# Designs tried in a protein design run: peptides against a protein of PDB entry 2ODG. Part 17

Target 1, 89 residues: chain A of PDB entry 2ODG
Amino acid sequence: MTTSQKHRDFVAEPMGEKPVGSLAGIGEVLGKKLEERGFDKAYVVLGQFLVLKKDEDLFREWLKDTCGANAKQSRDCFGCLREWCDAFL

## One batch from the design tools (peptide; made by RFdiffusion4, then SolubleMPNN)

Design b1_p11_6_s3 (from b1_p11_6, 8 letters changed)
Fold by OpenDDE base, seed 3:
Structure b1_p11_6_s3 (fold): chain B 89 residues (1-89), chain A 11 residues (1-11)
Amino acid sequence: as target 1 above (89 residues)
Amino acid sequence: MKKAQESLEKL
């Protein structure tokens, strides 16, 4: 599987205060839904990813349930956070 | 909007 430029841009540097929409797989529609649920920053979604102990199935299910992410969107978002953590955590 | 901490505690 290949990654998007959005993924590469995210995993290349500390995430700091980046908005939730900067995560791969999270477009405007999903981003707004996440923000409405209080997940406004990428690091808040990172927090959920870590609370779920980096489990792919649990995280992707959570993302689907929380904002309606499809399989590709949840996979892209999971991969983005996994690879960021591998680089910086 | 629901606060992030409250959201995390419910999920």
Scores: peptide ipSAE 0.033, ipTM 0.637, DockQ to the pose 0.545
Fold by OpenDDE base, seed 1:
Structure b1_p11_6_s3 (fold): chain B 89 residues (1-89), chain A 11 residues (1-11)
Amino acid sequence: as target 1 above (89 residues)
Amino acid sequence: MKKAQESLEKL
């Protein structure tokens, strides 16, 4: 599938202190909900992604349960983190 | 703000 510019911008560089909303698939609504749950930075979500051993089903289920992400949002977010890790981890 | 620790219960 074709990626978004938001995805490409995220995976192109170290994520540093980027907010959770910088992740592909995470807009204002989901970002706020994630922040309320303590996931304010992209690297915190990365941490969850890694703790789940990069498992797509587990991560996407977690994201759905945590912030109500739909299938596209969770897919976009997962792909964003996967490709970032492939480049930088 | 909730703690990220709560998410680890998913493991």
Scores: peptide ipSAE 0.036, ipTM 0.661, DockQ to the pose 0.652
Fold by OpenDDE base, seed 4:
Structure b1_p11_6_s3 (fold): chain B 89 residues (1-89), chain A 11 residues (1-11)
Amino acid sequence: as target 1 above (89 residues)
Amino acid sequence: MKKAQESLEKL
């Protein structure tokens, strides 16, 4: 799949304290909704991704239910975390 | 605890 520069920037380095909005597929609207639910850092969403055992369907459903992400946004976010984990986990 | 349990229940 073709990736965005935002995706490439995220998967290229340890995520540290990056805000949730740094995740591919997560813009200002979704980022604010995630922050309101306590997911203020990218690593908190990573935690949810890992708790769901990296399952794509479960994670994308969770993201949709949590912040209203559409199919592309949830796909982009899942792919971002998957590839980050492949590189650094 | 509730949030974590709800997340695990999705499995």
Scores: peptide ipSAE 0.040, ipTM 0.685, DockQ to the pose 0.305
Fold by OpenDDE base, seed 5:
Structure b1_p11_6_s3 (fold): chain B 89 residues (1-89), chain A 11 residues (1-11)
Amino acid sequence: as target 1 above (89 residues)
Amino acid sequence: MKKAQESLEKL
């Protein structure tokens, strides 16, 4: 499937202190909800992704339950973290 | 930290 420029920008470099809103699929609405839950940085969401052993179904369910992400948003976010990890982890 | 931990515990 095709990816967004936002996805490509994220997976191209170490994420450092990037805000959670830098993740593909995470816009302003979802970003604010994640921040309210303590997920202010992309690396905190990465942490959850890793705790869930990179399982797509578990991660996408978690994201939906945590911030209300729809199927496309959770797919985009999962793919973003998967490909970042493939490049840098 | 506490809010994040609570969210992490969902799954």
Scores: peptide ipSAE 0.037, ipTM 0.666, DockQ to the pose 0.716

Design b1_p11_6_s4 (from b1_p11_6, 8 letters changed)
Fold by OpenDDE base, seed 1:
Structure b1_p11_6_s4 (fold): chain B 89 residues (1-89), chain A 11 residues (1-11)
Amino acid sequence: as target 1 above (89 residues)
Amino acid sequence: MEKAEESLKEL
């Protein structure tokens, strides 16, 4: 599948202090819900991704349960973190 | 997953 520009922008550089909303698949609505749960930075969601050992099903289920992400949003977010890790971790 | 979430929140 073709990636978004948002995805490409995220995976191209170290994420540093980027907000959670910088993740592909995470817009303002999902971002606010994640922030309310304490996941305010992209690296906090990365932490969850890593704790789940990069398991796609577990991560996407977690994201759905945490902020109500749909299948596309969770897929985009997972792919964003996977490719970032492949490049920088 | 819930346990993982709790662990992160406690850090």
Scores: peptide ipSAE 0.028, ipTM 0.607, DockQ to the pose 0.167
Fold by OpenDDE base, seed 5:
Structure b1_p11_6_s4 (fold): chain B 89 residues (1-89), chain A 11 residues (1-11)
Amino acid sequence: as target 1 above (89 residues)
Amino acid sequence: MEKAEESLKEL
């Protein structure tokens, strides 16, 4: 499958202090919901991704339950973090 | 089935 420019921009460099909204699949609506739950930075969501041992089903279920992400949004976010980790972790 | 469509609000 093809990726978005947002995905490519995120996986191209260390994430540093990037906001949660920088993650592919996470826009303004989902970003605000994640921030309200304490996930304000992309690296906090990365932490959850790692705690779940990079399991796709567990992470996508968590994201859906936490902010209401649909299948495409959770797929895009998972793929974004997976490929970032492959490059930098 | 879970929605797979992309929302314009998340672009």
Scores: peptide ipSAE 0.035, ipTM 0.597, DockQ to the pose 0.033
Fold by OpenDDE base, seed 2:
Structure b1_p11_6_s4 (fold): chain B 89 residues (1-89), chain A 11 residues (1-11)
Amino acid sequence: as target 1 above (89 residues)
Amino acid sequence: MEKAEESLKEL
C-alpha cells in the first residue's frame, strides 16, 4: 500500500526524541490527546506497541480507545511503528 | 461504521 512522506521520514531513521506527532496517522489533534495521557514521545507509543506484542488489532484498538483514532489513522500509525521496528529493532 | 477518511489536521 502507498505510504505518506511522513511515514517514510519516520521509518528512515532512529526515532530518538521525536514527538508523538511525528508518527504517521497522528496529527495535532490526536497528538495532544496522546500527550494528555502521558504519551508525549513517539518512543512511548512504541513502548505500548511492544507491550501489545506488535499485535495489530490490539494496538489499533488501544489507539482508538486512547485518542479516538479512526481506522485510517490507526492503520497508518501501526504501519509506521511496524516498519520502524522491522528496520531498527 | 468507523471513519476511515483522512483528516487534514492529522496529516
Scores: peptide ipSAE 0.035, ipTM 0.595, DockQ to the pose 0.034
Fold by OpenDDE base, seed 4:
Structure b1_p11_6_s4 (fold): chain B 89 residues (1-89), chain A 11 residues (1-11)
Amino acid sequence: as target 1 above (89 residues)
Amino acid sequence: MEKAEESLKEL
Protein backbone atom coordinates (compact mmCIF):
# COMPACT_ATOMS: atom_id res chain seq x y z
CA MET B 1 0.00 0.00 0.00
CA THR B 2 1.05 3.59 -0.59
CA THR B 3 2.28 5.69 2.32
CA SER B 4 2.36 9.39 3.08
CA GLN B 5 5.47 11.51 3.31
CA LYS B 6 4.66 11.94 7.00
CA HIS B 7 4.81 8.17 7.39
CA ARG B 8 8.11 7.96 5.53
CA ASP B 9 9.61 10.76 7.58
CA PHE B 10 8.62 9.03 10.82
CA VAL B 11 9.88 5.54 9.95
CA ALA B 12 13.18 6.81 8.54
CA GLU B 13 14.82 7.65 11.88
CA PRO B 14 14.71 6.96 15.63
CA MET B 15 11.68 8.72 17.04
CA GLY B 16 13.43 10.21 20.07
CA GLU B 17 11.33 12.96 21.63
CA LYS B 18 9.03 13.46 18.64
CA PRO B 19 5.59 14.72 19.63
CA VAL B 20 2.57 12.46 19.24
CA GLY B 21 1.51 14.59 16.28
CA SER B 22 4.48 13.27 14.30
CA LEU B 23 2.74 9.91 13.92
CA ALA B 24 1.06 9.26 10.59
CA GLY B 25 -2.70 9.58 10.93
CA ILE B 26 -2.39 11.90 13.94
CA GLY B 27 -3.12 15.53 13.11
CA GLU B 28 -3.68 18.54 15.33
CA VAL B 29 -7.13 17.47 16.51
CA LEU B 30 -6.22 13.89 17.45
CA GLY B 31 -2.84 15.01 18.74
CA LYS B 32 -4.40 17.43 21.22
CA LYS B 33 -6.80 14.75 22.45
CA LEU B 34 -3.95 12.29 22.92
CA GLU B 35 -1.86 14.90 24.73
CA GLU B 36 -4.75 15.63 27.09
CA ARG B 37 -4.78 11.91 27.95
CA GLY B 38 -1.04 11.92 28.69
CA PHE B 39 0.12 10.64 25.31
CA ASP B 40 2.22 13.68 24.50
CA LYS B 41 5.14 11.86 22.85
CA ALA B 42 5.14 9.36 20.01
CA TYR B 43 7.07 6.93 22.23
CA VAL B 44 4.17 6.83 24.71
CA VAL B 45 1.86 5.66 21.93
CA LEU B 46 4.60 3.22 20.90
CA GLY B 47 4.47 1.88 24.45
CA GLN B 48 0.75 1.27 24.13
CA PHE B 49 1.29 -0.38 20.75
CA LEU B 50 3.80 -2.75 22.37
CA VAL B 51 1.73 -3.61 25.46
CA LEU B 52 -1.05 -4.57 23.03
CA LYS B 53 1.44 -7.02 21.48
CA LYS B 54 1.37 -5.13 18.17
CA ASP B 55 -2.17 -6.39 17.57
CA GLU B 56 -3.74 -4.30 14.84
CA ASP B 57 -7.37 -4.65 15.88
CA LEU B 58 -6.65 -3.96 19.54
CA PHE B 59 -4.46 -0.95 18.82
CA ARG B 60 -6.80 0.60 16.29
CA GLU B 61 -9.74 0.13 18.63
CA TRP B 62 -7.76 1.69 21.47
CA LEU B 63 -6.82 4.67 19.31
CA LYS B 64 -10.42 5.15 18.23
CA ASP B 65 -11.64 4.96 21.82
CA THR B 66 -8.90 7.25 23.13
CA CYS B 67 -8.95 10.10 20.63
CA GLY B 68 -11.74 9.38 18.14
CA ALA B 69 -9.50 8.28 15.29
CA ASN B 70 -11.35 7.06 12.20
CA ALA B 71 -10.43 3.92 10.26
CA LYS B 72 -7.91 5.63 8.01
CA GLN B 73 -6.24 7.53 10.84
CA SER B 74 -5.92 4.39 12.98
CA ARG B 75 -4.65 2.39 10.00
CA ASP B 76 -2.04 5.02 9.19
CA CYS B 77 -0.92 5.27 12.81
CA PHE B 78 -0.71 1.49 13.20
CA GLY B 79 1.26 1.10 9.98
CA CYS B 80 3.60 3.89 11.01
CA LEU B 81 4.46 2.22 14.32
CA ARG B 82 4.67 -1.26 12.79
CA GLU B 83 7.17 -0.18 10.18
CA TRP B 84 9.15 1.88 12.67
CA CYS B 85 9.43 -1.19 14.91
CA ASP B 86 10.47 -3.36 11.96
CA ALA B 87 13.32 -0.93 11.30
CA PHE B 88 14.46 -0.01 14.81
CA LEU B 89 13.15 -2.45 17.41
CA MET A 1 -3.97 -5.65 28.63
CA GLU A 2 -6.91 -3.48 29.55
CA LYS A 3 -5.36 -2.78 32.94
CA ALA A 4 -2.21 -1.60 31.23
CA GLU A 5 -4.31 0.62 28.97
CA GLU A 6 -6.08 2.07 31.98
CA SER A 7 -2.83 2.87 33.75
CA LEU A 8 -1.52 4.64 30.66
CA LYS A 9 -4.74 6.61 30.29
CA GLU A 10 -4.29 7.83 33.86
CA LEU A 11 -1.15 9.75 32.94
Scores: peptide ipSAE 0.028, ipTM 0.617, DockQ to the pose 0.155

Design b1_p11_7_s1 (from b1_p11_7, 6 letters changed)
Fold by OpenDDE base, seed 3:
Structure b1_p11_7_s1 (fold): chain B 89 residues (1-89), chain A 11 residues (1-11)
Amino acid sequence: as target 1 above (89 residues)
Amino acid sequence: SEIEKLIKESV
């Protein structure tokens, strides 16, 4: 599968204080829903990804339940965090 | 659920 430029931009550098909307698969609609639930920074979603032990099915299910992400959005977001962790964690 | 269990044990 090919990745987006948004994915490549995210995985290329430390995430620091990047907003949740910087994650691949997370657009304006999903970003606002995540922020309303307290997930305002990308690193907060990273925290959830790690709590779920980097499990793809669990994380994608959580994301769907939390903000209504569809299959592509959850796949893109999972892949973004997985590859960021492979590079920097 | 499995998600709830993992979240609870992480705190």
Scores: peptide ipSAE 0.047, ipTM 0.689, DockQ to the pose 0.144
Fold by OpenDDE base, seed 1:
Structure b1_p11_7_s1 (fold): chain B 89 residues (1-89), chain A 11 residues (1-11)
Amino acid sequence: as target 1 above (89 residues)
Amino acid sequence: SEIEKLIKESV
């Protein structure tokens, strides 16, 4: 599968204080919903990703349940975090 | 749910 420039930009550098909307697959709509649920920073979503042991099905299910992400959005977000972790964790 | 269990166990 090909990745977006947004994905490449995210995985290329330390996450720091990047907003949740910086994650691939997370646009303005999903970002607002995540922020309303307390997931305002990308690193908060990273935390959830890690709590779920980096399990794709669990994470994508969580993301869907939390903000209504569709299959592509959850896939993109998962891949973004997976590759970031591979590089920096 | 499994998700809830994993989250709770992490606390």
Scores: peptide ipSAE 0.048, ipTM 0.694, DockQ to the pose 0.146
Fold by OpenDDE base, seed 5:
Structure b1_p11_7_s1 (fold): chain B 89 residues (1-89), chain A 11 residues (1-11)
Amino acid sequence: as target 1 above (89 residues)
Amino acid sequence: SEIEKLIKESV
């Protein structure tokens, strides 16, 4: 499968203080819902990704339960964090 | 849930 430019932009550099909406698969709707739940920065979602031991099914289920992400959105977000970690962690 | 368990174990 191919990736988006948003994905490539995110995985190319340290995430620093990037907002949660910078993650691939996370648009304005999902971003607002994540922020309302306390996940305002990309690194907070990274934290959950790591707590869940980088498990795809667990992370995608968490994202769905937390903000209502669909299959594509959760796949894109998971892939974004996986590849960022491969580069920087 | 498994998710809740993992989150609680990490805190």
Scores: peptide ipSAE 0.050, ipTM 0.695, DockQ to the pose 0.150
Fold by OpenDDE base, seed 4:
Structure b1_p11_7_s1 (fold): chain B 89 residues (1-89), chain A 11 residues (1-11)
Amino acid sequence: as target 1 above (89 residues)
Amino acid sequence: SEIEKLIKESV
């Protein structure tokens, strides 16, 4: 599988205060829903990813349940956080 | 659920 430029941009540098919409797989629609649920920054979603012990199935299920992400969106978001952690954590 | 259990363990 290949990655998007959005993915590459995210995993290339420290996360800082990047908005939730900077995550691969998270567009305007999903980003707005996440923000309404209190996940306004990418690092808040990172926190959830870590709470779920980096488990792919659990995280992707959570993302689907929280904002309605489809399979591709949740896969892209999971991969984005996994590779960011591999580089910086 | 497993998700809820893991979230509760973290707080």
Scores: peptide ipSAE 0.046, ipTM 0.694, DockQ to the pose 0.146

Design b1_p11_7_s2 (from b1_p11_7, 6 letters changed)
Fold by OpenDDE base, seed 2:
Structure b1_p11_7_s2 (fold): chain B 89 residues (1-89), chain A 11 residues (1-11)
Amino acid sequence: as target 1 above (89 residues)
Amino acid sequence: SEIQELILKNV
């Protein structure tokens, strides 16, 4: 599937201290909601992704329930973390 | 929920 430059930028390097908003699919609105729930860094969302055993359905459901992500946003975010993990985990 | 069970199990 075609990816955004935001996705490519994220998966290209270690995520370090990147904010949650650096994740593909996570814009300002969703980012603020995630931050309010304690997910301020991309690596915290990565932690949730890993706790859910990298399961797409579970992660996307969690993201929807946590910040109101729609199908595209959750797909983009999942794909971003999946490909980052493929490269660095 | 299934999500909560996995969180409790793995964290």
Scores: peptide ipSAE 0.047, ipTM 0.670, DockQ to the pose 0.147
Fold by OpenDDE base, seed 5:
Structure b1_p11_7_s2 (fold): chain B 89 residues (1-89), chain A 11 residues (1-11)
Amino acid sequence: as target 1 above (89 residues)
Amino acid sequence: SEIQELILKNV
């Protein structure tokens, strides 16, 4: 599947202190909701992704339940973290 | 812990 430039920018380098909104699929609306729930940095969402053992269904369900992500948003976010981990973890 | 409370919310 094709990816966005936002995805490519994220997976290209260590994520450091990047805000949660830097994740593909996470726009202004979802980012604010995640921040309200304590997920203010991309690496906190990475932590959730890893605790869920990189399981796609569990992660995408969590993201939907946590911030209201739709199928495309959760797919994009999952793919972003998966490919970042493949490159750097 | 605080981190454990944050992680796995809604799971």
Scores: peptide ipSAE 0.044, ipTM 0.650, DockQ to the pose 0.618
Fold by OpenDDE base, seed 3:
Structure b1_p11_7_s2 (fold): chain B 89 residues (1-89), chain A 11 residues (1-11)
Amino acid sequence: as target 1 above (89 residues)
Amino acid sequence: SEIQELILKNV
């Protein structure tokens, strides 16, 4: 699988205070919906990812239910967080 | 914590 530049930019450095929209697969539409639900920073979504024990199916289902992410968007977001954790966690 | 409550509310 190939990745986007957005993915590569995210996994290359500590995420710090990056907004939720910095995550691969999370565009403006999904980002606004996540922010409305209280997930305004990438690290808050990271928290959800970790609470779900990095389970792909659970996380992607949660993302779909929370903001309406499609299969590609949820896959991209999951992969982004997984690879970030592999590098920095 | 606030983050924990947020996560629990949205799971």
Scores: peptide ipSAE 0.042, ipTM 0.637, DockQ to the pose 0.825
Fold by OpenDDE base, seed 4:
Structure b1_p11_7_s2 (fold): chain B 89 residues (1-89), chain A 11 residues (1-11)
Amino acid sequence: as target 1 above (89 residues)
Amino acid sequence: SEIQELILKNV
């Protein structure tokens, strides 16, 4: 799959305290909605991803239901977290 | 905890 520079920047290093908006697929609109729901840091979304046992369908459905992400946005976000975990988990 | 409740309510 072709990835964005935003994706590559995120998966290249430990995520630390990066805001939720640093995740691929999460722009300003989705980021604000996630923050309003308490998901203000990328690592909180990582936590949800792990609780869902890295299941793509469950995670993408959750993201859609939580912030209104479309198919591309949820795919990009899932891929970002999957590849980060492959590198650092 | 706050984070635990936040995650659980969305599962």
Scores: peptide ipSAE 0.041, ipTM 0.635, DockQ to the pose 0.789

Design b1_p11_7_s3 (from b1_p11_7, 6 letters changed)
Fold by OpenDDE base, seed 4:
Structure b1_p11_7_s3 (fold): chain B 89 residues (1-89), chain A 11 residues (1-11)
Amino acid sequence: as target 1 above (89 residues)
Amino acid sequence: SEIEELIKKSV
């Protein structure tokens, strides 16, 4: 499978203060829901990803439960964080 | 803390 340009842009550089909406799979709808729940920055979602020990099933389930992400959105978001961590963590 | 309440516990 191929990745999006949004994914490639995210994994190419340090995360810094990027908003949650910069994550692959997280558009305006999901981004607003995550922000309302306190996940305003991409690094806060990264924190959840790491607390779950990078477990794909647990993370994707959490994302679905938290903001209503579908299978593709949660897959894209998980892959984005996995590859960022491989490069920078 | 506030953030600990936001983060889902890994169980």
Scores: peptide ipSAE 0.152, ipTM 0.739, DockQ to the pose 0.423
Fold by OpenDDE base, seed 5:
Structure b1_p11_7_s3 (fold): chain B 89 residues (1-89), chain A 11 residues (1-11)
Amino acid sequence: as target 1 above (89 residues)
Amino acid sequence: SEIEELIKKSV
């Protein structure tokens, strides 16, 4: 239920060119794996989130399959993008 | 491209 400061920092402003590691739930390990797969910017992951029509199960499964995110990491990342979109889309 | 391969479309 509670969010991290990292989450709050991300959802508070336009994401611009922020690296993928700026997303809540995405630390150095997952960030490097995502970058290796071409997801170097947060907006690329946002793109996937939107293509999946903001579906939580589909997005979290994709994130797990793509970088090995666990349940908490995928939840945090999903929530981060959901709340960013609610504010800026 | 590699990234296109990794993009999953919703059904």
Scores: peptide ipSAE 0.183, ipTM 0.767, DockQ to the pose 0.331
Fold by OpenDDE base, seed 1:
Structure b1_p11_7_s3 (fold): chain B 89 residues (1-89), chain A 11 residues (1-11)
Amino acid sequence: as target 1 above (89 residues)
Amino acid sequence: SEIEELIKKSV
């Protein structure tokens, strides 16, 4: 699968204090919903990703249930965090 | 804790 520039920008550097909306697959709509649920920073979503032991199905299900992400959005977000972790964790 | 309330723990 090909990746977006947004994905490449995210995985290229430490996450720091980047907002949740900087994650691939997370646009304005999903970002707002995640923020309303307390997931305002990308690293908070990373925390959820890690607690779920990087399990794709569990994470994508969580993302769908939490903010209404569709299949592409959840796939993009999962891939973004997976590759970031491979590089920096 | 606040984090425990936010984060869905894996089983």
Scores: peptide ipSAE 0.158, ipTM 0.740, DockQ to the pose 0.414
Fold by OpenDDE base, seed 2:
Structure b1_p11_7_s3 (fold): chain B 89 residues (1-89), chain A 11 residues (1-11)
Amino acid sequence: as target 1 above (89 residues)
Amino acid sequence: SEIEELIKKSV
């Protein structure tokens, strides 16, 4: 699978205070829903990703349940966090 | 908190 520029921009550097919407697969709709649930920063979603021990199925299911992410959105978001962690954790 | 309630653990 090819990646988006959004993905590449995210995985290229420490995420710092980047908003949740900076994650690949998370657009304005999903971002707003995540923010309303308290996941306002990308690092908060990273926290959930890590609590789930980087498990793809669990994370993607969680994302779907939490903000209504579809298969592509959850896959893109998971891949974004996976590759970021590979580089920076 | 709401965040805590939404945290899902794999273990």
Scores: peptide ipSAE 0.170, ipTM 0.759, DockQ to the pose 0.334

Design b1_p11_7_s4 (from b1_p11_7, 8 letters changed)
Fold by OpenDDE base, seed 3:
Structure b1_p11_7_s4 (fold): chain B 89 residues (1-89), chain A 11 residues (1-11)
Amino acid sequence: as target 1 above (89 residues)
Amino acid sequence: DEVEKLIKESV
């Protein structure tokens, strides 16, 4: 599987205050839904990822239930956070 | 629900 430029841009540097929409797989629609649920920054979703112990199935299920992410969107978002953590955590 | 459980335990 290949990654998007959005993924590469995210995993290349500390995430700082990046908005939730900067995560791979999170477009405008999903981003707005996440923001409405209190997940406005990428680091808040990172927090959820870590609370779920980096478990792919749990995280992807959570993302689907929280904002309606489809399989590709949840996979892209999970991969984005996993690879960011591998680089910086 | 495992997700709910883990979220609650983390607070």
Scores: peptide ipSAE 0.069, ipTM 0.713, DockQ to the pose 0.151
Fold by OpenDDE base, seed 1:
Order: structure tokens, then sequence, then C-alpha cells
Structure b1_p11_7_s4 (fold): chain B 89 residues (1-89), chain A 11 residues (1-11)
């Protein structure tokens, strides 16, 4: 599938202190919900991604349960973190 | 569930 510019912007550089909303698939609504749950930075979600051993099904389930992400949103977010890790981890 | 288990075991 074709990636978004948001995805490409995220995976192109170290994520540093980027907010959770910088992740592909995470818009204003999901970002706010994640922040309310303590996931304010992209690296916090990265931490969850890594705890789940980069498992797509587990991560996407977690994201859905945590902020109500739909299939596309969770897929985009997972792909964003996967490719970032492939480049920088 | 599995997600919760993995999270708890990691702490």
Amino acid sequence: as target 1 above (89 residues)
Amino acid sequence: DEVEKLIKESV
C-alpha cells in the first residue's frame, strides 16, 4: 500500500520528542485520547510497540482498545513504527 | 488478556 506524507515525515528522522499526534494514523481525536491515557509522546507508544514485541495483531488490538482506532488508523500507526524501527532501532 | 500480561511482565 501507498504511505502518506505523514508516514514518510515520521520515518525519515529520529523521533525525539515528537508528540503522539505525529504518528501516522493518529489524528486529533485519537491523539487526545492517547494523551489522556498517558501516551503523550510518540516514544511512549513506541515503548508499547516494543513491549508487545512488534506484534502487529497485539499492537493494533491495543491501539483500538486504548483510543478507538479503526483498522486503517491502527494499520497506519503500526506501519509507521515498524518502519521507524527498521531504520533507527 | 495477552496484552495486559505482556505489559505487566515487562515492569
Scores: peptide ipSAE 0.070, ipTM 0.710, DockQ to the pose 0.150
Fold by OpenDDE base, seed 4:
Structure b1_p11_7_s4 (fold): chain B 89 residues (1-89), chain A 11 residues (1-11)
Amino acid sequence: as target 1 above (89 residues)
Amino acid sequence: DEVEKLIKESV
């Protein structure tokens, strides 16, 4: 699949303190909803991804239920975290 | 559900 520049920027370097909105698939609307639920940093969402054992279906379901992400948004976000982990974990 | 279970187990 073709990735976005946002995806490439995220997976290219350590995550650090990047805001949740830096994740591919997470725009301003979803980002604000995630922040309101306590997911203010990308690493907090990474934590959820790892708690769910990197399972795609579980993570995408969680993201949909938490902030209303659609199929493309959840796919992009999952792929972003998966590839970051492959590079840095 | 499974998601809720895994979250609760980790906290």
Scores: peptide ipSAE 0.072, ipTM 0.719, DockQ to the pose 0.150
Fold by OpenDDE base, seed 2:
Structure b1_p11_7_s4 (fold): chain B 89 residues (1-89), chain A 11 residues (1-11)
Amino acid sequence: as target 1 above (89 residues)
Amino acid sequence: DEVEKLIKESV
């Protein structure tokens, strides 16, 4: 599937201290909600992704429940982390 | 649920 430039920018390099809003699918609204729940950095969401054993359904459900992400947003975010992990984990 | 279970098991 076609990816965004935001996705490509994220998966191209180590994520370091990138904010949660750097994740594909995570805009300002979802980012603020995630930050309020303690997920201020992309690597914290990565941690959750890994705790859920990279399971797409579990992660997307978690994201929906945590910040109200819709299907596209959760898909984009999952794909972003999946491809980052494929490259760097 | 599975999400809650996995979270609790991981910490």
Scores: peptide ipSAE 0.076, ipTM 0.724, DockQ to the pose 0.149

Design b1_p11_8_s1 (from b1_p11_8, 4 letters changed)
Fold by OpenDDE base, seed 2:
Structure b1_p11_8_s1 (fold): chain B 89 residues (1-89), chain A 11 residues (1-11)
Amino acid sequence: as target 1 above (89 residues)
Amino acid sequence: MAWEKYLAPRL
């Protein structure tokens, strides 16, 4: 599978204060829903990813339940965080 | 599932 430029931009550098919408798979619609739930920064979603012990099924299920992400969106978001962690964590 | 037990972000 190929990655998007958005994915590559995210995994290439420290996360810092990047908004939740900078995550691959998270567009304007999902970003707003996540922000309404308190997930305003990408690092807050990273936190959820880590407490779920980087489990793909659990994280993707959580994302779907939390903001209505479809399979493609949750896959892209998971892959984005996984590769970022492989590089920086 | 009760996800809030793992993380409870606030606005």
Scores: peptide ipSAE 0.081, ipTM 0.686, DockQ to the pose 0.484
Fold by OpenDDE base, seed 1:
Structure b1_p11_8_s1 (fold): chain B 89 residues (1-89), chain A 11 residues (1-11)
Amino acid sequence: as target 1 above (89 residues)
Amino acid sequence: MAWEKYLAPRL
């Protein structure tokens, strides 16, 4: 699968304090909804990703339930975190 | 859901 530049920018460097909207698949709409639920930083979503043991189905379901992400958005977000973890975790 | 057992992030 091909990735976006947004994905590549995210996975290329430490996450630091990047906002949740820096995650691939998370635009302004989803980002706002995530922020309202306390997921304001990318690392908070990373935390959820990790407590779900990097399970794709669980994470994508969670993201859908939490902010209304569609299949592509949740896929992009999951892939972004997966590849970031492969590089840095 | 599996994640409900975990504390939600605080605002």
Scores: peptide ipSAE 0.071, ipTM 0.697, DockQ to the pose 0.488
Fold by OpenDDE base, seed 3:
Structure b1_p11_8_s1 (fold): chain B 89 residues (1-89), chain A 11 residues (1-11)
Amino acid sequence: as target 1 above (89 residues)
Amino acid sequence: MAWEKYLAPRL
């Protein structure tokens, strides 16, 4: 698998107050939809990732249902949160 | 859906 610079920037440091759009796979369109649904910060999406017990299929399905993410977008977002957790959680 | 029991966050 390959990663983007956006992914590497996110997983390299504590998440803090980063906006939801800082997550790999989450661009302007998906970010706006997530914000409208109350997922304005990356840590709110992290919360959903954790309550789903880091399950890839469940998280990617949730993301698709919530904001219309395609397969690549949901894969990138899942991988971003998984690797951040491996480093910091 | 595993998340059905959870409420969406609010702003």
Scores: peptide ipSAE 0.069, ipTM 0.694, DockQ to the pose 0.451
Fold by OpenDDE base, seed 4:
Structure b1_p11_8_s1 (fold): chain B 89 residues (1-89), chain A 11 residues (1-11)
Amino acid sequence: as target 1 above (89 residues)
Amino acid sequence: MAWEKYLAPRL
């Protein structure tokens, strides 16, 4: 499916210390809410993604509950992490 | 779900 440049930029390299807002689907509003909940780095969200065993439904539900992500935002974020893991994990 | 049981990052 079609991806954003933001997605492509994220999945192209190790994420290192990238902020949570660098994840596809996570803009300024969602990023701020995630940061307030302790998810300030992309790798912290990756951690949640992994402990949920990469389950799409669980992760997207978590993201919605945690920061109010809509369906597109959670889909984009999930896809971003999934493809990053396929490349680097 | 109680998400905090899976991951509880520092604030």
Scores: peptide ipSAE 0.078, ipTM 0.688, DockQ to the pose 0.487

